# Peptides against a protein of PDB entry 3NZW, part 66

Target 1, 212 residues: chain A of PDB entry 3NZW
Amino acid sequence: TTTLAFRFQGGIIVAVDSRATAGNWVASQTVKKVIEINPFLLGTMAGGAADCQFWETWLGSQCRLHELREKERISVAAASKILSNLVYQYKGAGLSMGTMICGYTRKEGPTIYYVDSDGTRLKGDIFCVGSGQTFAYGVLDSNYKWDLSVEDALYLGKRSILAAAHRDAYSGGSVNLYHVTEDGWIYHGNHDVGELFWKVKEEEGSFNNVIG
Target 2, 222 residues: chain B of PDB entry 3NZW
Amino acid sequence: QFNPYGDNGGTILGIAGEDFAVLAGDTRNITDYSINSRYEPKVFDCGDNIVMSANGFAADGDALVKRFKNSVKWYHFDHNDKKLSINSAARNIQHLLYGKRFFPYYVHTIIAGLDEDGKGAVYSFDPVGSYEREQCRAGGAAASLIMPFLDNQVNFKNQYEPGTNGKVKKPLKYLSVEEVIKLVRDSFTSATERHIQVGDGLEILIVTKDGVRKEFYELKRD

## One batch from the design tools (peptide; aimed at target 1 T21 G47 G48)

Design b2_p24_2_s1 (made by RFdiffusion4, then SolubleMPNN; from b2_p24_2, 14 letters changed)
Fold by OpenDDE base, seed 5:
Parts: sequence; C-alpha cells; structure tokens
Structure b2_p24_2_s1 (fold): chain B 212 residues (1-212), chain C 222 residues (1-222), chain A 24 residues (1-24)
Amino acid sequence: as target 1 above (212 residues)
Amino acid sequence: as target 2 above (222 residues)
Amino acid sequence: MIKKYVFDSPILAKMIEHYEKFYK
C-alpha cells in the first residue's frame, strides 16, 4: 500500500494505489483506498482492510450526524479527533489503521491529519503512509515545492505513487488521484499503473532499469 | 491449544453479467483429507434476488447465512416489505462480519444479485467484513487456481488486439449467460483435477430479473 | 518514521496459507 497527501499553494493532493493483499496473494487490484466522507473531506486507508473500511465509513456517519446536529460541516480537526478517539479506545485490541483525514473548511483552510491505530494523531503538510511510503517520499520530497502548479502537483502525486508501485510489491493496480480545494475535492481519475508506467517512462526517459 | 475453527474446503465463484449474476460452488464438504459429504450445498438463495455463499469453516458459513436471511426478514418488517438492495445487503453483511471482528467468522463470503439499475453485481468479503464490488471473484480452496483464469477470461487481462504490437488492449465486454456458465464449469472441472478439496458436484445459481435459477453438474468424485 | 502499513487481510492470508498446503 502507498497513500500520500500533501498541501501546496493550490490546496491538497491526495493519491493512493489500489492493491489489496492477503499475504503474498494479490486479493484485488481495484480497491478504493479513499473514502469520500463529504464533498470537502477525504479519508485514506492503509492497514487492515476491514478496519479501515469499517471505521472510516463509521466516521463518515459521525460527520454527517455532526452536520445534522450542528447545522455546520465538521472541521477536519474534529473529524480526525473522532477517529483518533475511537481507535484509541480499541488500543491493544488489534486494530490496524494508518489513515489520513484531508479536507477544507473555512476555519481551517486545507488541512491534513494523520491518524493511526496506535493512537497517533499528527497535523502536517506532507504524509506518505504504507509499505511503499519511503519510495513515495523519495520522489515527493525531491520534487515538492509549495508553489507547484495544480497540474504539476497532480502529476507529482501520481508519479510518487507510481514509483512506490514500481518498487513495493504490496503496492500497485492503479493510482486514484484527488485535488482538494476550498470548493471541495475533485476526483482526477483512475490511472492504471501498467499503462502509466510506460507513458511516464517514455515522457521522462525514466525507469531505465526496465527495458522497453 | 484450543482451535475453534475448522476448514471444510470447497470453492465458490461469482461472475456478474450485464443483466444477470452467477454464484457457483462445489458441493464437497471435507475435513483435512476426509470427505464428509459429496453433496452439501453452500450457495443459497436468501430472498430479494440475493444469493450468498460463505466458504471456509462450514459452521461459521451456515451461521452467517442464517443471520443474513434473518436480517432480510427483519428488513421487510421494518420497511414495509421493501426489497433489500444488493448494495444495502453488502453493507449489512459487513456489519455482521465486523461484529465478530475479534472472533471472526472463518469464511470468504460472496454475494450476487442485481443492482438498482438491473445490472449484475458481485460483492466479495474478507472474514472481517472488508468488501468490494467486482465483476468476478473466486473464493475458497481453489481460488488461487481460478482467479487468475477469471482475470484473463472475464476481465481480459493480458489480452491485446492482434496486429497492434501489444499496444491496444482487448476491449472489455459483458459475457453472455452461456459464456459465463461455460467459464464456471471449466473453472471447476479444472480445479477439481488439481485440488483434492474440490469436487463431487457443482451447483450454479443464476440471478436474473425473473428470479433465481439453479443448475447442477456432476464433478469428479475421487 | 511513522509505522508502515499494508492494506491487507491477515485472516484471509491464513486461510489461503492453509489451502495452499494441499497443492504446493
């Protein structure tokens, strides 16, 4: 698994692979590791498939309840805190979750929180989460700038996941790409890694370790 | 050390067509190397045009299916006999599975039916309730033998248009019910040859707008 | 560094491992 999110001048980029595994078995190549909680809030999934899917869906319900009760969208801080508090109650029970809560509110602006099943909750500008995170960081950190254009930022997110998919056996399938702005998230498609790899290789002259 | 789980082998397979879905399973029930039954159905019509199988430990599978059937019943009571949609069924099953997250049902679950647009739908679940809608899924003992075959024959993986130098992928298309049944039969006959926990009989449930139809085929009995 | 995670099903993995004993 490789998930990433980063803030830049144009908002937030979120990019994830789509491979699910059961040990050495590739269980799926088409899993959605991003949950669309509301039009302004995303959650990413790494770790136990069921744990992430169940509790982030639950989080979505809690966020909706907040909206209904308070007549206002929940803050990214509050949403991430709800999840953090929940998983902390299960600490030691064996949950496995590495998630990022990404969104925009008028109060906070574009915001990213990392939340994991160990009880860690971190606010930050750049996170890569998963078995392929170091590969993604290698590309992301080397090319990241706050002043990236939206186009360049989207490409960088996609390219970072591609790098991880190339080197991490537990990452692959496709890249799901999102751009979060003050107007909400925008889905920027599903990009098959096989097709994307050859395209990028040709355009960049990269991945020269592969003959083609 | 106490082990509450058994493994009764077998294999199940779901394939979604354009306006139908198929869920199939062998009828062999086995423990280790001993055949318990040559005809123990494991694919069930649960009502509301939903078919379900939970393959692995049969006791857990049966329990889960019974709970889901009961859930369907209560859904009707609570919602004025409203038909349970396949997507809602999937969510319900997730909750059933995850409700036992810390003592899981030892099963790989697949359901099949039609979505609200009348399109074929297959949902697969891990033992603790993660799920995904897919065009096809194999589960159980011979899943590792069958799933790659389905990748190739249902989703046309690694197939390219002739004369394109591998640059144009074979286009995706829905398979007919006849084509799907053929694939199912070929999958199980092949799996039976290579896996001792698969065989005896093949039961196929076909879901269409007209309801659920069952077909049965003999498999190798050794 | 934050902990590394794999989007995985450990229990399913164990089931598969058990099945593989019969044909590997």
Scores: peptide ipSAE 0.476, ipTM 0.855, DockQ to the pose 0.860
OpenDDE base, seeds 1, 2, 3, 4: peptide ipSAE 0.311, 0.175, 0.312, 0.090; ipTM 0.801, 0.788, 0.800, 0.785; seeds 2, 3, 4 fail the geometry check

Design b2_p24_2_s2 (made by RFdiffusion4, then SolubleMPNN; from b2_p24_2, 16 letters changed)
Fold by OpenDDE base, seed 2:
Structure b2_p24_2_s2 (fold): chain B 212 residues (1-212), chain C 222 residues (1-222), chain A 24 residues (1-24)
Amino acid sequence: as target 1 above (212 residues)
Amino acid sequence: as target 2 above (222 residues)
Amino acid sequence: SIPLYRFDSELLKEALERSEKFVK
């Protein structure tokens, strides 16, 4: 798995691969590792598939309840805290989760929180999470700047996941790409890694370790 | 070390068509190298045009299917006989599985039916309740043999248009019921030849807007 | 064995360490 999120002048980019594995078995190439909690809030998934899927879906329900009760959208801070508190209650039980809660509220602006099953909760501008994270960081850190255009930022997110998919055996399938703004998240499509790889190789002259 | 789980072998396969879905399973039940039964159905009509199979440890599978069937009854009771949608069924099954997160049902679960638009739907679950909607899924003993074949024949992976030098992929299209049934039969026939835990009989449940139809085919009795 | 699906996160610890460097 490789997931990433980063803040820039244009909001937040979220990009994830779509491979699920069970040991050495590729279980799926088409898994959705982003949960769309509400029009302004996303959650990413790394670790145990069931743990992430179950509890982030549960989180979505809690966020909706908050909205109904408080008559306002839940903050990214509060949403991430709910999840953090939940996993902390299960600390030592064997949950496996590495999540990013990404969203926009009027109060907070574009915001990213990292939450894992060890109870860690971190606010930050750049996170890569998963077995391919080091490969993603290699590309992302080398090209990141706050002043990226939306187009360049989207490409950087996509390109970073592609790099990870190329080197990490546990990452692949496709890239799901999101842009989060003050108006909410925008889905920027599913990009097959195979097709994307050849396109990028041709256009950039990169990936020279592969002949063809 | 105590192992609370058995493994009864077998293989299951789901494929979604345009306006239909199929869920198939062999009828062999085995423990280790001993055949317990040559005809033990493992694919079930659960009502509301939903078919289900939970392959692995048969005792766990049966328990899970029974719980789901009960859930369907309760849903009707609570919602004035409203039909349970396939997506809601999937969510319900997730809760059943994850409720035993720390002592899981030792099964690979697949359900099939029609979505709210009348399109074929297949959902696959791991033992603890992660799930995904897919066009096809194989589960059980011969899944590793069958799934690559399905990737090629249903999803047209690694197929290219002739004369394009491998640059243009074969376009996706839905298979007919007849094509799917043939594919299922071929898959299980091949699996039976290569895996001792698959054989004896093949039961196929076909879901359409008109209901659930069952077909049975003989497999090798080794 | 019946496979458990995973979105592999073996390097979560490294991610935390890196995140701490950015937050400090």
Scores: peptide ipSAE 0.216, ipTM 0.852, DockQ to the pose 0.102
OpenDDE base, seeds 1, 3, 4, 5: peptide ipSAE 0.042, 0.133, 0.094, 0.155; ipTM 0.835, 0.832, 0.829, 0.832; seeds 1, 4 fail the geometry check

Design b2_p24_2_s3 (made by RFdiffusion4, then SolubleMPNN; from b2_p24_2, 13 letters changed)
Fold by OpenDDE base, seed 2:
Structure b2_p24_2_s3 (fold): chain B 212 residues (1-212), chain C 222 residues (1-222), chain A 24 residues (1-24)
Amino acid sequence: as target 1 above (212 residues)
Amino acid sequence: as target 2 above (222 residues)
Amino acid sequence: MIKKYVFDSPLLAEMIERNEKFLK
């Protein structure tokens, strides 16, 4: 698994792979590791498939309840805190979750929180989460700057996941790409890793460890 | 050390068509190397045009299916006989499975039906309730043998148009019910040859807008 | 460094491994 999110001048880029595994078995190449909680809020999934899917769906329900009760959208801070509090209650029970809550509110602007099942909750500008995170960081950190254009930022997110998919056996399938702005998230498509790899290799002259 | 789980073998697979879905399973029930039954159905019509199978430990599978059937009844009661949609059924099953997160049902669950647009739908679940809608899925003993075959024959993985030097992928298209049934039969006949826990009989449930149809085929009995 | 996670199903993995023992 490789998930990433980063803030830049144009908002937030979120990019994830789509591989699910059961040990050495590739269970799926088409899993959606991003939950669209509301038009302004995303959650990413790494760890136990059921734990992430179940509790982030639950989180979505809690966020909707907040909206109904308070007549305003939940803050990214509050949403992430709800999830953090939940997993803390289950601390020691064996939940496995590495999650990023990404979104926009008028109060906060574009915001990213990392939440994991150990009880860690971190606010930050750049996170890569998963078995392929180090590979993604290698590309992302080397090319990141706040002043990236939207186009360059989208490409960087996609390219970072591609690098991880290439080196991490537990990452692959496709890249799901999102751009989060003050107007909400925009889905920027599903990019098959196989097709993307050859395209990028040809255009960049990269991935020279593979004979084309 | 005590193991609360058994394994009754068998294999199941689901394939979604354009306006139909298929869920198939062998009828062999086994413990280790001993055949318990040569005809023990494991694919069930649950009502509302939803078919379900939970393969692995048969006791857990049966319990899960019974609970889901009860859920369907309660849904009708609470919602004025409204038809349970396949996506809602999937969510319900997730809750049933995850409700036992710390003592899971030892099963791989697949359901099949039609979505709200009348298109074929297959959902697969891990033992603790993660699920995904897919075009096809194999589960159980011979899943590792069948799934790659389905990738190739249903999703046309690694197939290219002739004469394109591998540059043009074979386009995705829906298979006919006849084509799907053929693939199912070929899958199970092949699996039976290589896996001792698969064989005896094949039961196929076909879901269309007109309801659920059942077909049965003999498999090798060795 | 944050803990590394894999989108995984451990129990399903166990089931698959068990099934592989019965291949011909």
Scores: peptide ipSAE 0.483, ipTM 0.890, DockQ to the pose 0.932
OpenDDE base, seeds 1, 3, 4, 5: peptide ipSAE 0.103, 0.334, 0.113, 0.034; ipTM 0.781, 0.826, 0.773, 0.778; seeds 1, 3, 5 fail the geometry check

Design b2_p24_2_s4 (made by RFdiffusion4, then SolubleMPNN; from b2_p24_2, 13 letters changed)
Fold by OpenDDE base, seed 4:
Structure b2_p24_2_s4 (fold): chain B 212 residues (1-212), chain C 222 residues (1-222), chain A 24 residues (1-24)
Amino acid sequence: as target 1 above (212 residues)
Amino acid sequence: as target 2 above (222 residues)
Amino acid sequence: SIKKYVFDSPLLAKMIEHNEKFYK
């Protein structure tokens, strides 16, 4: 698994692979590792498939309840705190979750929180989460700038996941790409890693370890 | 050391068509190397045009299917006999599975039906309730043998248009019910030859707008 | 350092591993 999110001048880029595994078995190449909680809030999934899917869906319900009760959208801080509090209650029970809660509110602006099943909750500008995170960081950190254009930022997110998919056996399938703005998240498509690899190799002259 | 789980073998397979879905399973029930039954159906019509199978430990599978059937009844009671949609059924099954997250049902679950647009739908679940809608899924003993075949024959993975030097993928195309049934039969026939826990009989449930149809085929009785 | 997570189903993995022992 490789998930990433980063803040830049144009908002937030979120990019994730789509491979699910069962040990050495590739269980799926088409898993959605991003949950669309509301039009302004995303959650990413790494770790136990059921743990992430169940509790982030639950989080979505809690966020909706907040909106109904308070008649305003939940903050990214509050949403991430709800999840953090929940997983902390299960600390030691064996939950496995490495999540990012990404969103935009007028109060907070573009915001990313990392939340994991160990009880860690971190606010930050750049996170890569998963078995392929180090490979993604290698590309992302080397090319990251706050002043990236939206186009360049989207490409960087996509390219970082591609790098991880190339080197991490537990990452692959496709890249799901999102751009979060003040107007909400925008889905920027599903990009097959195989097709993307050859395209990028040709255009960049990269991945020279692969012949053909 | 106490092991609460058994393994009764068998294999299940779901394939979604354009306006239909198929869920198939062999009828062999086995413990280790001993055949318990040559005809024990494991694919069930659960009502509301939803078919379900939970393969692995048969006792857990039966319990889960029973709970889901009860859930369907409760849904009708609470919602004035409203039909349970396949996506809602999937969510319900997730809750059933995850409710036992710390003592899981030892099963790989697949359901099939039609979505709200009348399109074929297959959902697969891990033992603790993660699920995904897919075009096809194999589960159980011979899943590792069948799934790559399905990737190739249903999703046309690694197939390219002739004369394009591998640059153009074979376009996706919906298969007819006859083509799907043939693929299912071929899959199980092949699996029976290579896996001892697959064989005896094949039961196929076909879901269309007109309801659920059942077909039965003999497999090798090895 | 953030722990490395894999989107995985450990119990399903065990089931698959067990089933592979019964190949003809």
Scores: peptide ipSAE 0.524, ipTM 0.915, DockQ to the pose 0.944
OpenDDE base, seeds 1, 2, 3, 5: peptide ipSAE 0.512, 0.150, 0.473, 0.502; ipTM 0.915, 0.814, 0.895, 0.905

Design b2_p24_3 (made by RFdiffusion4)
Pose (drawn by RFdiffusion4):
Structure b2_p24_3 (pose): chain A 212 residues (1-212), chain B 222 residues (1-222), chain P 24 residues (1-24)
Amino acid sequence: as target 1 above (212 residues)
Amino acid sequence: as target 2 above (222 residues)
Amino acid sequence: SYNWITDYVTNIEDAAKADVAYSS
């Protein structure tokens, strides 16, 4: 698994791979590691497939309950805390999740929270989570500028996940892109590494190792 | 010490067609190197046009299928006999499985039917509720032998248009019920050849808008 | 003896445990 989310001039970019594993066995290449909590809230998934899916779906129900009660969209900070506090209650029981809660609210602007099963909760501009996180940090950190165009930022996030899907035996499948503005999240497609790799290699001249 | 889990072998397979779906499984049940039964059904019609199989530790698989069938019964009781859609059944199974997160049903579960548009649907589950909708899935002992074959023959993976210099992928034309039954039977004869826990019989459940049908085929008994 | 389901669940747990690293 490789997931990343970063803030920049144009809002937030979220990119994830789609591989699921059972050890060295590729369980699936077509899993959805991003959950749309609501029109302005996204959650990313890494770790235990069932823990992430179950608790992030539950988080969505908790956020919806907040809107009905308070007649107002839940903040990114509060939404990430609900998950952070829930996971903390289970500390020591073996839950396994590296998560990112990304969204936008007039009150907070573009906002990213890293939340994991250790109970760690961190606000930040850039996060890469998962077994492939270092591979994504290598490409993303060396080309990141706050002033990236929406187009360039979307590409960097996509390219970073691609770098991880190439080097990490436990990452791959396809790349799912998202862009977050004050009008909510915009889905930017599912890019199969099976074609995305060769296309990027030709057009970019990178991946110069692998023989084509 | 006491081990609450055992391994009863068996292999299951699910393929979704445009307007149908199939869930197949061998009828052999095993413990270690012995055969408990050559015919012990492992794929079940749970009503509302849903078939399911929970493969792995059979006691857990039976408890789960029994609990789900009862769930469909109560769904009717509590919701004015409304039909439980396959998507709804999948989320329901997720909660049943995750409910034992700290003492799991040791099973790999697949269900099949039609979605609300009448299209074929297959769902597969992790032991603790992780699930996804798919075109096909192999589960159980021979899953590692069969899933690669299905990726090739069902989803045409790694296959290209001849003479296109590997540039044009083989189109994703869709399989008829006849072509699917062939892939299923071939899959199980192959799995019976290479895996010692697969054999004796093959039972397929076909699901259409008209309901659930069953077909049975013998397999090698060695 | 060959034990599929125990191996399967153990592999899932190990993979999940090894899949929670992060960089920022």

Design b2_p24_3_s1 (made by RFdiffusion4, then SolubleMPNN; from b2_p24_3, 16 letters changed)
Fold by OpenDDE base, seed 3:
Structure b2_p24_3_s1 (fold): chain B 212 residues (1-212), chain C 222 residues (1-222), chain A 24 residues (1-24)
Amino acid sequence: as target 1 above (212 residues)
Amino acid sequence: as target 2 above (222 residues)
Amino acid sequence: QENFILDYFNALKETAKNSVGYRT
């Protein structure tokens, strides 16, 4: 898995691959590793597919309950804390989760929290999470600027996942791309890695380690 | 080393069409190298136009299916006989599976039916309840043999239009029920040839707006 | 569904460790 999220002047970019594995077996190439919690809040999945899918869906329910009780959307901080508290209760039980909770509230603005099954909860501007995270960081860190245009930011997110998909055997399938603004998240499509790779290679003159 | 699980072999396969879905399974049940039964159905009509199979350890599979059937029953009681949608069924099954997260049902689960728009739907689950909707999925002993075949024949992976020098992908299209049945039969006959845990009989449940139809075909009995 | 989810949540706390399933 490779997931990433970063803040920039235009909001938040979230990009993820779609491969799931069981050992050497590619279980799926079409996993949805972004869970749409509400129109303003996203969760990302890395680690155990069931752990992430189950508990982030549960988180969605908790967020909805908050809205019903408090008559206000839950903050990204509070949502991430709910998940963090939950996984902490299961510490040592064997949950495997590396998640990012990304969203926008009037109170917080665009916000990203990293939450993992070890009990770590971090607020930050840039995170890459998964087995391919270091490959993604290599591209993302080299090209990241706060002042990126939305177009450039979207491309950078997509391109970083592509790099990871290329080098990490456990990442691949497609890139799912999101842009989060004050108006909510916008889905920017599913990009098959096979097609995307050749397109990028041709347009950039990159990936010269591959001859084709 | 304590091992609470068995492996009863078999293989299952789901394919979604435009206005139908199929879920098929062989009828062989084995333990180790011994055939327990040549006809032990593992694909079930669970009501509400939902068919289900949980392949792997048969005891776990049977328990899971039984629990789901019971869940359907209670859903009707609690919601004025409302039909359980396939997506809601999938969510329910996730909870059944994840409820045993730390002592999982040792099964690969597939359900098939029609979505709320009348389109064919197949959902597959890992042992602990992660799930996704797919056009096709193979599970069980010969899944590794069949799934690549389905990628090629259902999703047209690695197929290109003739005369285009590999530049134009074969377009995706729905398969007819006849085409799907042919693919299912070819899949299982081929799997039977190469896997000892697959064989004896093939039972196919076809879900349409008119209900669930069942077809049976003989497989090799060696 | 809240009650249903909570029931499973509580049941999970009493279960022994096991790691099976797909990895992302």
Scores: peptide ipSAE 0.375, ipTM 0.797, DockQ to the pose 0.043; fails the geometry check
OpenDDE base, seeds 1, 2, 4, 5: peptide ipSAE 0.357, 0.361, 0.335, 0.338; ipTM 0.803, 0.817, 0.802, 0.803; seeds 1, 2, 4, 5 fail the geometry check

Design b2_p24_3_s2 (made by RFdiffusion4, then SolubleMPNN; from b2_p24_3, 15 letters changed)
Fold by OpenDDE base, seed 4:
Structure b2_p24_3_s2 (fold): chain B 212 residues (1-212), chain C 222 residues (1-222), chain A 24 residues (1-24)
Amino acid sequence: as target 1 above (212 residues)
Amino acid sequence: as target 2 above (222 residues)
Amino acid sequence: QFNYILDYFEALKATAKASVGYRT
């Protein structure tokens, strides 16, 4: 898995691959690793597919309850804390989760929290999470700027996942791309890695380790 | 060392069409190298036009299917006989599976039916309840043999339009029920040749707006 | 819609064991 999220002047970019594995077996090439918690909040999944899918869906229910009780959308901080508290209760039980909770509230602005099954909760501007995270960081860190245009930021997110898909055997399939603004998240499509690779190679003159 | 799980072999697959879905399974049940039964159905009509199979450890599979059937029953009681949608069924099954997260049902689960728009739907589950809607999925012993074939023949993976130098993919299209049945039969006959845990009989459940139809075909009895 | 779902969540909190399944 490779997931990433980063803040920039235009909000948040979230990009993820779509491969699931069981050992050497590719279980799926089309997994939705972004869980749409609500129209304003995204969760990413890395680790155990069921753990992430189950508990982030549960988180969605908790967030909805908050809205009903408080008559206000839940903050990213509070949402991530709910999940963090939950996984902490299971510390040592064997949950495997590396998640990012991403959203944009008026109070907080664009916000990203990293939450994992070890009990770590971190607020930050840039995270890459999964077995391919180091490959994604290599591209993302070398090209990241706060002042990126939305177009350039979307491309950078997509391009970083592509790099990870190329080098990490456990990442691949397609890139799912999201842009998060104050008005909510916007889905920017599913990009098959095979097609995307050749397109990028041609346009950039990159990936010269592959001939063809 | 005590092992709470068995392995009863077998293979299942689901394929969604435009206005139908199929879920098929062989009827062989084995333990180790012994055939327990040559006809033990493992694909079930659960009502509300939902068919289900949980393949792997048969005791766990049967338990899961029974729980789901019971869930359907109670859903009707609680909601004035409202039809359970396939997406709601999938969510329910996730909770059934994840409820045993720390002592999982040792099964690969597939359900098939029609979505609320009348389109064919197949959902597949891992043992602990992650699920995905797909056009096709193979599960069980010979899944590794069949799934790549389905990728190629249902989703047209690695197929391109002639004369385009590999630049244009073969367009996706729905298969007819007849075409799907052919693919299912070819899949299982091929799998039977190469896997000892697959064979004897093939039962196919076809879900349409008119209900569930069953077809049976003999497989190699080796 | 399923009233027993909440019970599953609570029951899970009382258990601890390693898992199998798909990895992402």
Scores: peptide ipSAE 0.376, ipTM 0.782, DockQ to the pose 0.043; fails the geometry check
OpenDDE base, seeds 1, 2, 3, 5: peptide ipSAE 0.324, 0.367, 0.355, 0.334; ipTM 0.787, 0.804, 0.800, 0.792; seeds 1, 2, 3, 5 fail the geometry check

Design b2_p24_3_s3 (made by RFdiffusion4, then SolubleMPNN; from b2_p24_3, 15 letters changed)
Fold by OpenDDE base, seed 2:
Structure b2_p24_3_s3 (fold): chain B 212 residues (1-212), chain C 222 residues (1-222), chain A 24 residues (1-24)
Amino acid sequence: as target 1 above (212 residues)
Amino acid sequence: as target 2 above (222 residues)
Amino acid sequence: QLNFIGEYFAALEATAKASVGYRT
């Protein structure tokens, strides 16, 4: 798995691959590793597919309850804390989760929290999570700047996942791309890694380790 | 070493069509190298036009299917005989599976039916309840033999239009029920040839708006 | 075959902690 999220002047970019594995077996190439918690909050999944899918869906329910009770959207901080508190209760039980909770509230602005099953909860501007995270960081860190245009930011997210998909055997399938603004998340499509790879290679003159 | 799980072999396969879905399974049940039964159905009509199979450890599979059937029953009681949608069924099964997160059902679960728009739907589950809607899925002993075939023949992976030098992918299209049945039969006959835990019989449940139909075919018995 | 209930639960615990399911 490779997931990433980063803040920039235009909000948040979230990009993820879509491969799931069971050992050496590719279980799926089409996993939705972004959980759309609500129109304003995204969760990413890395680790155990069921753990992430189950608890982030549960988180969505908790967020909805918050809205019903408090008559306002839940903050990203609060949403991530709910999840963090939950996994902390299960500490030692064997949950496997590396998640990012991404959203944009008026109170907080664009916000990303990293939450994992070890009980770690971190707020930050840039996170890559999963077995391919180091590959993604290599591209992302090299090209990131706060003042990216939305177009460039989207491309950078997509390109970083592509790099990870290329080098990490446990990442691949497609890139799912999101842009998060104060108005909510916008889905920017599913990009097959095979097609994307050749397109990028041709346009950039990159990936020269592969002969076309 | 003590192992609380058994492995009863077998293979299951789901394929969604445009206005139908198919869930098929062989009827062989084994333990180690011994055939327990040559006809032990493992694909079930659960009501509300939902068919289900949980393949792997048969005791766990049977338990899960029973629990789901019971869940369907109670859903009707609680919601004035409302039809359980396939997506709701999938969510329910997730909870059944994840409820045993720390002592999982040792099964690969597939359900098939029609979504609320009347389109064919197949949902697959890992042992602890992650699930995904897919056009096709193989599970069980010979899944590794069949799934690549389905990738190629249902989703047309790695197929390109002739004369395009690999630049134009073969377009996706729905398969007819006849085409799907052919693929299912070819999948299982091929799997039977190469896997000792697959064989004896093939039972196919076809879900349409008119209900669930069953077909049976003999497989190799050696 | 396990002779003691303690051994049984120990085995179950070990099994429960084993990796099962799909990984992302």
Scores: peptide ipSAE 0.378, ipTM 0.819, DockQ to the pose 0.071; fails the geometry check
OpenDDE base, seeds 1, 3, 4, 5: peptide ipSAE 0.368, 0.376, 0.373, 0.373; ipTM 0.806, 0.822, 0.813, 0.813; seeds 1, 3, 4, 5 fail the geometry check

